# Designs tried in a protein design run: peptides against a protein of PDB entry 3NZW. Part 1

No score or structure here was measured in a lab: all are predicted.

Target 1, 212 residues: chain A of PDB entry 3NZW
Amino acid sequence: TTTLAFRFQGGIIVAVDSRATAGNWVASQTVKKVIEINPFLLGTMAGGAADCQFWETWLGSQCRLHELREKERISVAAASKILSNLVYQYKGAGLSMGTMICGYTRKEGPTIYYVDSDGTRLKGDIFCVGSGQTFAYGVLDSNYKWDLSVEDALYLGKRSILAAAHRDAYSGGSVNLYHVTEDGWIYHGNHDVGELFWKVKEEEGSFNNVIG
Target 2, 222 residues: chain B of PDB entry 3NZW
Amino acid sequence: QFNPYGDNGGTILGIAGEDFAVLAGDTRNITDYSINSRYEPKVFDCGDNIVMSANGFAADGDALVKRFKNSVKWYHFDHNDKKLSINSAARNIQHLLYGKRFFPYYVHTIIAGLDEDGKGAVYSFDPVGSYEREQCRAGGAAASLIMPFLDNQVNFKNQYEPGTNGKVKKPLKYLSVEEVIKLVRDSFTSATERHIQVGDGLEILIVTKDGVRKEFYELKRD
Below, numbering starts at 1 at the first letter of every chain, in headers, positions and changes, except where a header shows other numbers.
Peptide ipSAE is a variant of ipSAE made for these designs: the mean of its two directions, with the distance scale d0 fixed at 1.0 Angstrom where the peptide's residues are scored. Compare it only between designs on the same protein; published cut-offs may not carry over.
A fold fails the geometry check if it doesn't show the stated peptide or something in it is severely misdrawn.

## One batch from the design tools (peptide; made by RFdiffusion4, then SolubleMPNN)

Design b1_p8_1_s1 (from b1_p8_1, 4 letters changed)
Fold by OpenDDE base, seed 2:
Structure b1_p8_1_s1 (fold): chain B 212 residues (1-212), chain C 222 residues (1-222), chain A 8 residues (1-8)
Amino acid sequence: as target 1 above (212 residues)
Amino acid sequence: as target 2 above (222 residues)
Amino acid sequence: SVLAELLA
C-alpha cells in the first residue's frame, strides 16, 4: 500500500493506490483505500484491510452521531481523536492500521491527522503511509511547494503514488485521487497504473529503468 | 501442535452479469487426502435473492451461513418484511466476520445477487470481514488457478485490439448468462484437473429478477 | 493464501 496526503495553498491532496495482497498473492487491484466519511472528511487505509475498513466505517458512524447531537460537523481533530482513542483501547490486540484523517472545517481549515494502531496521532502537512511510503516521499519531497497550483498538486500526488507503485511490489492497481477544499472533497478519478505509467514515462522521459 | 481449524477444500466462484449474478461451487468435501463427500453443497440460497458461500473450513462456513440466514430472518421481523439489499447484506456479513476478528471464521466468503438497480452484484470477503464489490471472484483451494483466468475472460485483462500494437484495450462488455456459465464450467473443469481438492460436482446458483435457479454438472471424480 | 488476512 501507498497512501499520501499533503496540505498546500489550494487545500489538501489525497492520493492512494488500490492493491491488496495476501502474502505474494495479489488479492485485488481495485480496493478503495479512501473512505469518504462525509463530504468534508476522508480516511485513508494502510495495513490490515479489514481493520481499516471496519473501524473507519465505524468512525463514519461516530462522526454522523456527532453531527446529529451537536448540530455541527465534527472537527478533523475530534474525528481523528475518536479513532486514536479506539485503537489505543485495542493496543496490543494486534490491530494493524496506518490511517490519515483529512478534512476541512471552518474552525480548523484544511487539516491532516496521521493515526496508527500504535496509538500515534500526529497533525501535519505531509504524510506518506504504507509499504511504499518511502518511494512516494522521494518524489513528493523533491517537488513539494506550498504554492503549488491545484493542477500541479494533483499531478504531484498522482505521480508520487505512481513512483511507489513502480518500486513497491505491494502497491499498484490504480491511483485514486482527491482534492479537499472548503467546499468538501472532490474525486479526481481512478488512474490505472499500467496506462498511467506509460503516459508519464513518455511525457516526462522518466522511468528510464524500463525500456518501452 | 493443535490447530483449531480444518480445511475441507473446495472452490467457489462468483461472476456478476448485467442483470444477473452467478455463484458456483464444487461439491467435494475433503479432509487431508480423504474425500468425505462427493456431494456436499456449499452454495446456499439465503432468501431475498441473495446467494452465499463461505469456503474453507466447513464448520466455520456452515456456522457463518446459518448466522447470516438468521440475520435475514430477524431483519424481516424487525423491519416489516423489508427485502435485505445486497449491499446491506455485505455490511452485515462484515460484522459477523469481524465479530470474530481475534478467532476468525476460516473461510473465504462470496455473496451474489442484484443491487438496488437490478444489476448483478458479487461481494467477496476476507476471513475477518474486509469486503469489496467486484465483477468476479474465485475463492478456495483453486482460487489461484481460476482468478487469473477470470481476469482475462471476464475483465479482458491483457487483451488488446488486433493491429493496434497493444495500444487499444479490448473493450469491456457484459457477458450473457450462457457465456458466464461456460466460463464457470471451464474454470471448474480446469481446476479439477490440477487440484486434488476440487471435483465431483459443480453446483451453480443463478440469481435473476425472477429468483434463484440451480444448475448441476458432473465433474471428474478421481 | 486466499484465506489470509488482506493487507492494504
Scores: peptide ipSAE 0.344, ipTM 0.832, DockQ to the pose 0.277; fails the geometry check
Fold by OpenDDE base, seed 1:
Order: C-alpha cells, then sequence, then structure tokens
Structure b1_p8_1_s1 (fold): chain B 212 residues (1-212), chain C 222 residues (1-222), chain A 8 residues (1-8)
C-alpha cells in the first residue's frame, strides 16, 4: 500500500493506490483505500484491510453520532482522537492500521492527522503511509511547496503514488485522487497505473529505467 | 501446539452479470488426501435472493452460513419482513467475520445476488471481514489457478483490440448467463485437472430477478 | 494463501 496526504495553499491532496495483497498473492487491484466519512472528512487505509475498513467505517458512525448530538460536524482533531483512543484500547491485540484522517472544518481549516495501531497520533502537513511510503516521499519531498497550484498539487499526489506503484511490489492497481477544500472533498478520479505510467513517462521523459 | 483449523479444500467462484449473478462451487470435501464426500454442497441459498459460500474449513464455513441465515431471519422480524439488500448483507457478514477477529473463521466467503438496481453483484470477504464488490472472484484451493483466468475472460485483462498495436484495450462488457456458465465450467474442469482438492461435482447457483436456480455438472472423480 | 488476511 501507498497512501499520502499533504496540505498546501489550496487545501489538502489525498492520493492512494488500490492494491491488496496476501503474501505474494495480489488479492485485488481495485480496493478503495479512502473512506469517505462525510463530505468534509476522509480516512485512508494502510495495513490490515479488515482492520482499517471495519474501524474507519465505525469511525464514520461515531462522526455521524457527533453531528446528531452536537448539531455540528466533528472536528478533524476529535475524529482522529476517537480512532486513536479506539486503537489504543486494542494495543497489543494485533491490529494493523496506518491511517490518515484528513478534513476541513471552519475551526481548524485543512487538517491532517496520522493515526496508527501503535497509538501514535500526529498532526502534520505531509504524510506518506504504507509499504511504498518511502518511494512516495522521494517524489513528494522533491517537488512539494506550499504554493503549489491545485493542478500541480493534484499531479504531484498522483505522481508520487505512481512512483510507489512502480517500485513497491505491494502497491499498484490504480491511483484514487482527492482534493479537500473548505467546500468539502472532490474526487478526482481513478487512474489506472498501467495507462498512467506510460502517459507520465512520455510527458515527463521520466522512468528511463523502463524501455518502452 | 493445537491447531483448531482444518482444511476441507474445494473451490468457489462468483461472477456478476448485468442482471444476474452466479456462485459456483465444487462438491468435493477432503481432509489431507482423503475424500470425505464427493457430494457435499457448499453454496447455499440464504433467502432474499442471496447465495453464499464460505470455503476453507468446512466447520467454520457452515457455522458462518448458519449465522448469516439466522441474521436474515431476524432482519425480517425486526424490520417488518423487509428484503435484505445485498450490500446490507455484505455489511452484516463483515460484522460476523470481524466479530471473530482474534479467532477468525478460516474461510474465504463469497456472496452473490442482485443490487437494488437489479444489477448482478458479487461480494468477497477475507477471513476477518474485509470485503469488496467485484465482477468476479475465485476462492478456495484452486483460486490461484482460476482467478487469473477470470481476470482474462471476465475483465478482459491483457486483451487488446486487433490492429491497434496494443494501444486499445478490449472494451468491458457484460457476459450472458450462457457465457458465464461456460466460463464457470471451464474453470472448474481445468482446476480439477491440476488440483487434488477440486473435483467430483460442480453446483452452480444462478440468481436472477425470478429467484435462484441450481445447475449440477459432474467433474472428474479421480 | 488465499485464506490469509488481506493487507492494504
Amino acid sequence: as target 1 above (212 residues)
Amino acid sequence: as target 2 above (222 residues)
Amino acid sequence: SVLAELLA
């Protein structure tokens, strides 16, 4: 898996691959690794597919309950804390989760929290999470700046996942891309790695390690 | 150390069509190298036009299916005989599986039916309850033999339009029920040839708006 | 194994 999220002047970019594996077996190429919690809040999935899918869906329910009780959307801080508290209760039980909770509230602005099954909860501007995270960081860190245009930021997110899909055997399938603004998240499509790779290679003159 | 799990072999296969879905399984039940039964059905009609199979350790599979059937029953009691939708069934099964997250059902689960728009639907589950809706899925002993075949023949992976120099992919399209049945039969006959845990018989459940029908075919008995 | 937990 490779997931990433970063803050920039235009909000948040979230990009993820879609491959699931069981050992050396490619189980799926079409896994949805972004949970749409509400129109302003996203969760990403890395680690155990069931753990992430189950608990982030559960988190969605908790966020909805908050909205019903408090008559306002839950903050990104509070949402991430709920998940963090939950996984901490299961600490040592063998959950495997590396998640990012990304969203926008008027109170917080664009916000990203990293939450994992070790109990770590971090607020930050840039996170890459998964077996391919280092490959994604290589591209992302080299090109990131706060003042990216929305177009450039979207491309950078997509391009970083593509790099990881290329080098990490456990990442691939497609890139799912999101842009989060004050108006909520916008889905920017599913980009098959097989097609995207050749397009990017041609346009950039990159991936020169591949002859084609 | 005590191993609570057995492996009863077998293989299951689901394919969704436009307005139908198919879930098929062989009828061989085996332990190690000994055939326990040549006809032990593992694909079940669970009501509400939902068919289900949980392949792997048969004791766990049977338990899971029974629990789901019971869940359907209680759903009707609690919700004025409302039909359980396939997506809701999938969510329910996730909870059944994940409820045993720390002592999992040792099974690969597939359900098939129609979604609320009348379109064919196949959902597959890992042992602990991650699930995905897919056009096709193989599970069980010979899944590794069949799944690549399904990728090629259902989703047309690695197929291109002739004369396009590999630049135009074969377009996705739904298969007819007849074509799906052919693929299922070819899958299982092929798997039977190469896997000792697959054989004896093939039972196919076909879900349409008119209900569930069953077909049976003989497989090799060696 | 097909019966292994899926990793994302």
Scores: peptide ipSAE 0.335, ipTM 0.819, DockQ to the pose 0.276; fails the geometry check
Fold by OpenDDE base, seed 3:
Structure b1_p8_1_s1 (fold): chain B 212 residues (1-212), chain C 222 residues (1-222), chain A 8 residues (1-8)
Amino acid sequence: as target 1 above (212 residues)
Amino acid sequence: as target 2 above (222 residues)
Amino acid sequence: SVLAELLA
């Protein structure tokens, strides 16, 4: 798995691959590793697919209950804290989760929290999470700027996941791409790695380790 | 060490069509190298036009299916006999599986039916309840033999339009029920040839708007 | 085997 999220002047970019594995077996190439919690809040999944899918869906329910009770959308801080508190209760039980909670509130602005099953909760501007995270960081860190245009930021997110899909055997399938703004998240499509790779290689003149 | 799990072999396969879905399974039940039964059905009509199979350890599979059937019954009681949708069924099964997250049902679960738009639907689950809607899925002993075949023949993976130098993929299209049945039969006959835990009989449940139909075919009994 | 937890 490779997931990433980063803040920039235009909001948040979230990009993820779609491969799931069971050992050496490619179980799926089409897993949805972004959980749409609400129109303004996204969760990403890395680690155990069931753990992430189950508890982030549960988180969505908790966020909705908050909205009903408080007549206000839950903050990204509070949503991520609910999840972190939950996984902390299961500490030592064997949950496997590396998640990012990404969203926008008027109070917080664009916000990203990293939450994992070890009990770590971090707020930050840039996170890559999963077995391919270091490959994604290599591209992302080299090209990231706060002042990226939305177009360039979307491309950078997509391109970083592509790099990880190329080098990490446990990442691949497709890139799912999101842009989060004050108006909510926008889905920017599913990009098959098989097609995207050759397109990017041709347009950039990159991936020269592969003969075309 | 005590191993609480068994492995009863077998293989299951789901394929979604445009306005139908199929869920098929062989009828062989084994333990190690011994055939316990040549006809032990593992694909079940659960009501509300939902068919289900949980393949792996049969005791766990049976328990899970029984719990789901009971869940369907209670859903009717609690919601004025409302039909359980396939997507809601999938969510329910996730909770059944994840409820035993720390002592899992040792099964690969597939359900099939029609979505709320009348389109064929197949959902597959890992042992602890992650699930995905797919056009096709193989599970069980010979899944590794069948799934690549389905990738090629249902999803047209690695197929291109002739004369395009591999630049244009074969377009996705729905298969007819007849085409799907052919693929299912070919899948299981092939799997039976190469896997000792697959054979004896093939039972196919076909879900349409008119209900669930069953078909049976003999497989090799070796 | 495929009877294992899926990892993402």
Scores: peptide ipSAE 0.331, ipTM 0.831, DockQ to the pose 0.276; fails the geometry check
Fold by OpenDDE base, seed 5:
Formats: sequence, structure tokens, C-alpha cells
Structure b1_p8_1_s1 (fold): chain B 212 residues (1-212), chain C 222 residues (1-222), chain A 8 residues (1-8)
Amino acid sequence: as target 1 above (212 residues)
Amino acid sequence: as target 2 above (222 residues)
Amino acid sequence: SVLAELLA
């Protein structure tokens, strides 16, 4: 798995691959590793697919209950804290989760929290999570700046996942791309790695270690 | 070290069509190298036009299917005989599986039916309840032999339009029920040849708007 | 049959 999220002047970019594995077996190339909690809040999944899918869906229910009780959308901080508190209760039980909770509220603005099954909860501007995270960081860190245009930021997110898909055997399939703004998240499509790779190689003159 | 699990072999396969879905399974039940039964059905009509199979350790599979059937029954009691939708069934099964997260059912679960728009639907589950809607899925002993075949023949992976220099992918299209049945039969006959835990009989449940139909075919009895 | 949990 390779997931990433980063803040920039235009909001948040979230990009993820879609491969799931069971050992050396490619179980799926079409996994949805972004869970749409509500129109303003996203969760990403890395680690155990069931752990992430189950508890982030549960988180969605808790967020909805918050809205019903408080007559206001839950904050990204509070949503991530609910998840963090939950996984911390299971510390040592064997949950495997590396998640990012990404969203927008008027109170917080664009916000990203990293939450994992070790009990770590971090607020930050840039995170890559998964077995391919170091490959994604290599591209992302080399090209990131706060003042990216929305177009450039979307491309950078997509391109970083592509790099990870290329080098990490446990990442691949496609890139799912999101842009989070004050108006909520916008889905920017599913990009098959098999097609995207050749397109990017041609346009950039990159990936020269691969013969066309 | 205590091992609470057995392995009863077998293979299951789901394929979704445009207005139908198919869930198929062989009828062989084994322990180690011994055939316990040549006809032990493992694909079940659970009501509300939902068919289900949980393949792996048969005791766990049977338990899970029974629990789901009971869940359907209680759903009717609690919601004025409302039909359980396939997506709601999938969510329910996730909870059944994940409820045993720390002592999982040793099964690969597949359900098939029609979605709320009348389109064929197949959902597959890992042992602890991760699930995905897909056009096709193989599970069980010979899944690794069948799934690549389905990738190629259902989802047309690695197929391109002739004369396009490999630049235009073969377009996705729904398969007819006849085409699907053919693929299922070919899958199981091939798997039977290469895997000792697959054989004896093939039972296919076909879900349409008119209900569930069953077909049976003989497999090699080796 | 290796029934392994899926990893993302």
C-alpha cells in the first residue's frame, strides 16, 4: 500500500493506490483505500484491510452521531481522536492500521491527522503511509511547496503514488485522487497504473530505467 | 500448539452479469487426502434473492451461513418483512466476521444477488470481514488457478483491440448467462484437473429477478 | 489453502 496526503495553499491532496495483497498473492487491484466518511472528511487505509474498513466505517457512524447530537459537523481533530482512542484500547491485540483522517471545517481549515494502531496520533502537513511510503516521499519531498497550484498539486500526488507503485511490489493497480477544499472533497478519478506509467514516462521523459 | 481449524477444501466462484449473478461451488468435501463426501453442497439460498457460500473450514462456513440466515429472519421480524438488500447483507456479514476478529472464521465468503437497480452483484470477504463488490471472484483451494482466468475472460485483462498496437483495451461488457455458465464450467473442470481438493460435482446458483435457479453438473470423480 | 487477511 501507498497512501499520501498533503496540505498546500489550495487545500488538501489525497492520493492512494488500490492493490491489496495476501502474502505474495495479489488479492485485488481495485480496493477503495479512501473511505468517504462525509462530504468534508476522508479516511485512508493502510495495513489490515478489515481493520481499517471496519473501524473507519464505525468512525463514520460516530461522526454522524456527533452531527445529530451537536447539530454541527465533527472537527477533524475530534474525529481522529475518536479513532485514536479506539485503537489505543486495542493496543497489543494485533490491530494493524495506518490511517490518515483528512478534512475541512470552518474552525480548523484543511487538516490532516495521522493515526496508527500503535496509538500514535499526529497532526501534520505531509504524510505518506504504507509499504511504499518511502518511494512516495522521494518524489513528494523533492517537488513539494506550499504554493503549488491545484493542478500541480494533483499531479504531484498522482505522480508520487505512481513512483511507489513502480518500486513497491505491494502497491499498484490504480491511483485514486482527491482534492479537499472548503466545499468538501472532490474525486479526481481512478488512474490505472498500467496506462498512467507510459503516459508519464512519455510526457516527462522519466522512468528511463524501463525500456519502452 | 493447538490448531482449532480444519481444511475441507473445495472452491467457489461468483460472477455478476447485467441482470443476474452466479455463485458456484464444487461439492467435494475432504480432510487431508480423504474424500468425506462427493456431494456436500456449500452454496446456499439464504432468502431475499441472496445466495451465499463460505469456503474453507466447513464447520466455520456452516456456522457463518446459519448465522446469516438467522440474521435475515430477524431482519424481517424487526423491519416488517422488508427485503434485505445485497449491500446491507454485505455489511451484516462483515459484522458477523469481524465479531470474531481475534478467533476468525476460517473461510473465504462470497455472496451474490441483485443490487437495488436490478444489476448483478458479487461481494467477497476475507476471513475477518474486509469486503469488496466485484464483477467476479474465486475463493477456496483453487482460487489461485481460477482467478487469473477470470481476470482475462470476465474483465478482459491484457486484451486489446486488434490493429491498435496494444493501445486500445478491449471494452468491458456484460456477459450473457450462457457465457457465464460456460466460464464457470470451464473454470471448475480445469481446476479439477490440477487440484485434488476440487471435483465430484458442480452446483451453480443463478440469481435473477425471478428468483434463484440451481444447475448441477458432474465433475471428475478422481 | 492460505486464508490470509488482506493487507492494504
Scores: peptide ipSAE 0.349, ipTM 0.828, DockQ to the pose 0.266; fails the geometry check

Design b1_p8_1_s2 (from b1_p8_1, 3 letters changed)
Fold by OpenDDE base, seed 4:
Structure b1_p8_1_s2 (fold): chain B 212 residues (1-212), chain C 222 residues (1-222), chain A 8 residues (1-8)
Amino acid sequence: as target 1 above (212 residues)
Amino acid sequence: as target 2 above (222 residues)
Amino acid sequence: SVLAELLS
């Protein structure tokens, strides 16, 4: 798995691969590793598929209850804290989760929290999570700027996942891409790695370790 | 030391069509190298036009299917005999599976039916309740033999239009029920040749708007 | 493990 999220002047970019594995077996090439909690909040999945899918869906229910009770959208801080508190209760039980909770509220602005099953909760501007995270960081860190245009930021997210898909055997399938703004998240499509790789190689003159 | 899990072998396969879905399974039940039964059905009509199979450890599979059938019953009681949709069934099964997260049902679960638009639907589950809607899925002992075949023949992976130098993919299209049945039969006959835990019989449940139909075919009895 | 994993 490779997931990433980063803040920039235009909001948040979220990009993830879509491969699931069971050992050396490719279980799926089409897993949705972004959970749309609500129109304004996204959760990413790394680790155990069921753990992430179950508890982030549960998180969505908790966020909805908050909105009903408080008549206001839940903050990214509060949403991530709910999940963090939950996994803490299960500490030592064997949950496997590496998640990012991403959203944009008027109060907080664009906000990303990293939450994992070890009990870590971190707020930050840039996170890559998964077995391919170091490959993604290599591209992302080399090209990241706060002042990226939305177009360039989207491409950078997509390109970073592509790099990870290329080098990490446990990442691949496709890139799912999101842009988060104050108005909510926008889905920017599913990009098959098989097609995307050759397109990028040709246009950039990159990936010269591969002979076409 | 005691192992609470067994492995009863077998293989299951689901394929969704445009306005139908198919869920198939062999009828062999085995322990180690001993065939317990040559006809033990593992694909079930659960009502509300939903078919289900949970393949792996048969005791766990049977328990899970029974629980789901009971869930359907209670859904009717609680909601004035409302039909359980396939997507709601999938969510319910996730909760059944994840409820035993720390002592899982040792099964690969597949359900098939029609979505609320009348389109064929197949959902597959891991042992602890991760699930995905797909066009096709193989599960069980010979899943590794069959799934790549389905990738190629249902989703047309690695197939290209002739004369395009591999630049244009073969377009996706729905398969007819006859085509799907052929693929299912070819899958299981092939799997039977190469896997000792697959064979004896093939039972296919076909779900359409008119209900569930069953077909049976003999497999090798080796 | 037969579980689907996203991080392994």
Scores: peptide ipSAE 0.149, ipTM 0.822, DockQ to the pose 0.315; fails the geometry check
Fold by OpenDDE base, seed 2:
Structure b1_p8_1_s2 (fold): chain B 212 residues (1-212), chain C 222 residues (1-222), chain A 8 residues (1-8)
Amino acid sequence: as target 1 above (212 residues)
Amino acid sequence: as target 2 above (222 residues)
Amino acid sequence: SVLAELLS
């Protein structure tokens, strides 16, 4: 898995691959590793598929309950804290989760929290999470700047996941791409790695370790 | 050391069509190298036009199916005989599976039916309840033999239009029920040839708007 | 492994 999220002048970019594995077996190429909690809040999934899917779906329910009770959307801080508290209760039980809670509230602005099953909860501007995270960081860190245009930021997110899909055997399938703004998240499509790779290679003259 | 799980072999396969879905399974039940039964059905009509199979350790599979059937029953009691949708069924099964997260049902679960728009639907589960809706899925002993075949023949992976130098993919299209049944039969006959835990019989449940029908075919018995 | 993983 490779997931990433970063803040920039235009909001938040979230990009993830879609491969699931069981050992050497490719279990799926089409896994949805982003949960759309509400129109302003996303969760990403890395680690155990069931753990992430179950508890982030549960988180969605908790966020909805908050909205119903408080008559206000839950903050990104509070949403991430709920998940963090949950996994902390299970600490030592064997949950495997690496997640980013990304969203917008009026009081917080665009916000990213990293939460994992070790109990770590971090607020930050840039995170890559998963077995391919270092490959994604290689591209992302090399090209990131706060003042990226939305177009360039979207491409950078997509391109970083592509790099990880290329080098990490456990990442691949497709890139799912999101842009989060004050108006909520916008889905920017599913980009098959098999097609995207050759397109990018041709346009950039990159990936020269592969002969076309 | 003690192993609480057995392995009863077998293979299951689901394929979703445009307005139908199929869930098929062989009828062989084994322990180690011994055939316990040559006809032990493992694909079940659970009501509300939902068919289900949980393949692997048969005791766990049977328990899970029974629990789900009971869940359907109580859903009707609690919601004025409302039909359980396939997506709701999938969520329910996730909870059944994840409820035993730390002592899992040792099964690969597949359900098939129609979604709320009348389109064929197949959902696949890992032992602890991660699930995904897909056009096709193989599970069980010969899943690794069949799934690549389905990738190629249902989703047309690695197929390109002739004369395009691999630049134009074969377009996706729905398969007819007859085409799907052919693929299912070919899958299981092939799997039977190469896997000792698959054989004896093939039972196919076909879900349409008109209900569930069953077909049976003989497989090799060696 | 029988369990699906996204690998974190």
Scores: peptide ipSAE 0.143, ipTM 0.827, DockQ to the pose 0.298; fails the geometry check
Fold by OpenDDE base, seed 1:
Structure b1_p8_1_s2 (fold): chain B 212 residues (1-212), chain C 222 residues (1-222), chain A 8 residues (1-8)
Amino acid sequence: as target 1 above (212 residues)
Amino acid sequence: as target 2 above (222 residues)
Amino acid sequence: SVLAELLS
């Protein structure tokens, strides 16, 4: 898995791959690793598929309950804390989760929290999470600027996942891409790695380790 | 150390069509190299036009299916005989599976039916409740033999339009029920040849708007 | 492993 999220002048970019594995077996190429909690809040999934899928769906329910009770959307801080508290209760039980809670509220602005099953909860501007995270960081860190245009930021997110999909055997399938703004998240499509790779290679002159 | 799990072999296969879905399974039940039964059905009609199979350790599979059937019953009681949708069924099964997250059902679960738009639907579950809707899925002993075949024949992976120099993929299209059944039969006959835990009989449940139909075919018995 | 993983 490779997931990433970063803040920039235009909001938040979230990009993830779609491969699931069981050892050396590719279980799926089409996994949805982003949960759309509400129109302003996303969760990413890395680690155990069931753990992430189950508990982030549960988180979605908790966020909805908050909205119903408090008559306002839950903050990114609070949403991430709910998940963090939950996994902490299961600490040592064997949950495997690496998640980013990304969203926008008026009081917080664009916000990203990293939460994992070890109990770590971090607020930050840039996170890559998964077995391919270091590959993604290599591209992302090299090109990241706060002042990126939305177009460039979207491309950078997509491109970083592509790099990880190329080098990490446990990442691949497709890139799912999101842009989060004050008006909510916008889905920017599913990009098959097979097609995307060749397109990027041609346009950039990159991936020269592969003969076309 | 005590191993609470057995492995009863077998293989299951689900394929969704445009307005139908198929869930098939062989009828061999085996322990190690000993055939326990040549006809032990493992694909079940659970009501509300939902068919289900949980393949792997048969005791766990049977328990899970039974629990789901009961869940369907209670759903009707609690919701004025409302039909359980396939997506809701999938969510329910996730909870059944994840409820035993720390002592999982040792099964690969597949359900098939029609979604609320009348389109064929197949949902696949790992042992602890991760699930995904897919056009096709193989599970069980010979899943590794069949799934690549399904990738190629259902989703047309690695197929390209002739004369395009590999630049244009074969377009996705729904398969007819006849073509799906053919693929299922070919899958299982092939799997039977190469896997000792697959064989004896093939039972196919076909879900349409008109209900569930069953077909049976003999497989190699060696 | 029979479990699906999104390795982190």
Scores: peptide ipSAE 0.140, ipTM 0.813, DockQ to the pose 0.298
Fold by OpenDDE base, seed 3:
Structure b1_p8_1_s2 (fold): chain B 212 residues (1-212), chain C 222 residues (1-222), chain A 8 residues (1-8)
Amino acid sequence: as target 1 above (212 residues)
Amino acid sequence: as target 2 above (222 residues)
Amino acid sequence: SVLAELLS
């Protein structure tokens, strides 16, 4: 898995691959590793598929309950804390989760929290999570700046996941791309790595380690 | 060292069509190298036009299916005999599986039916309840033999339009029920040839708007 | 012994 999220002047970019594995077996190439919690809040999934899918779906329910009770959207801080508290209760039980909770509230602005099953909860501007995270960081860190245009930021997110898909055997399938703004998240499509790779290679003149 | 799990072999396969879905399984039940039964059905009609199979350790599979059938029953009681949708069934099964997260059902689960728009639907589950809707899925002993075949023949993976120098993929399209049945039969006959835990009989449940139909075919008994 | 799917 490779997931990433970063803040920039235009909001938040979230990009993830779609491969699931069981050992050496490719279980799926089409997994949805982003949960759309509400129109303004996203969760990403890395680690155990069931753990992430189950508990982030549960988180969605908790966020909805908050909205019903408080008549206000839950903050990104509070949503991430709910998940963090949950996994902490299971600490030592063997949950495997590496998640990012990304969203926008008027109170917080665009916000990203990293939450994992070790109990870590971090707020930050840039996170890459998964077995391919270091590959994604290599591209992302080299090209990131706060003042990216929306177009450039979307491309950078997509391109970083592509790099990880190329080098990490456990990442691949497709890139799912999101842009989060004050008006909510916008889905920017599913980009098959098999097609995207050659397109990017041709347009950039990159990936010269591959002949073709 | 005591192992609480067994492995009863077998293989299952689901394929979704445009307005139908199929879930198929062989009828062989085995322990190690001994055939326990040549006809032990493992694909079940659970009501509400939902068919289900949980393949792997048969005791766990049977338990899971029974629990789901009971869930369907109680859903009717609690919701004025409302039909359980396939997506809701999938969510329910996730909870059944994840409820045993720390002592899992040792099974690969597939359900098939129609979604709320009348389109064919197949959902597959790992042992602890992660699930995904797909056009096709193989599970069980010979899944590794069949799944690549389905990738190629259902999802047209690695197929391109002739004369395009590999630049244009074969377009996706739904398969007819006849085409799907052919693929299922070819899958299981092939798997039977190469895997000792697959054989004896093939039972196919076909779900349409008119209900569930069953077909049976003999497989090699060696 | 259960081979669960991973989002590695």
Scores: peptide ipSAE 0.244, ipTM 0.845, DockQ to the pose 0.292; fails the geometry check

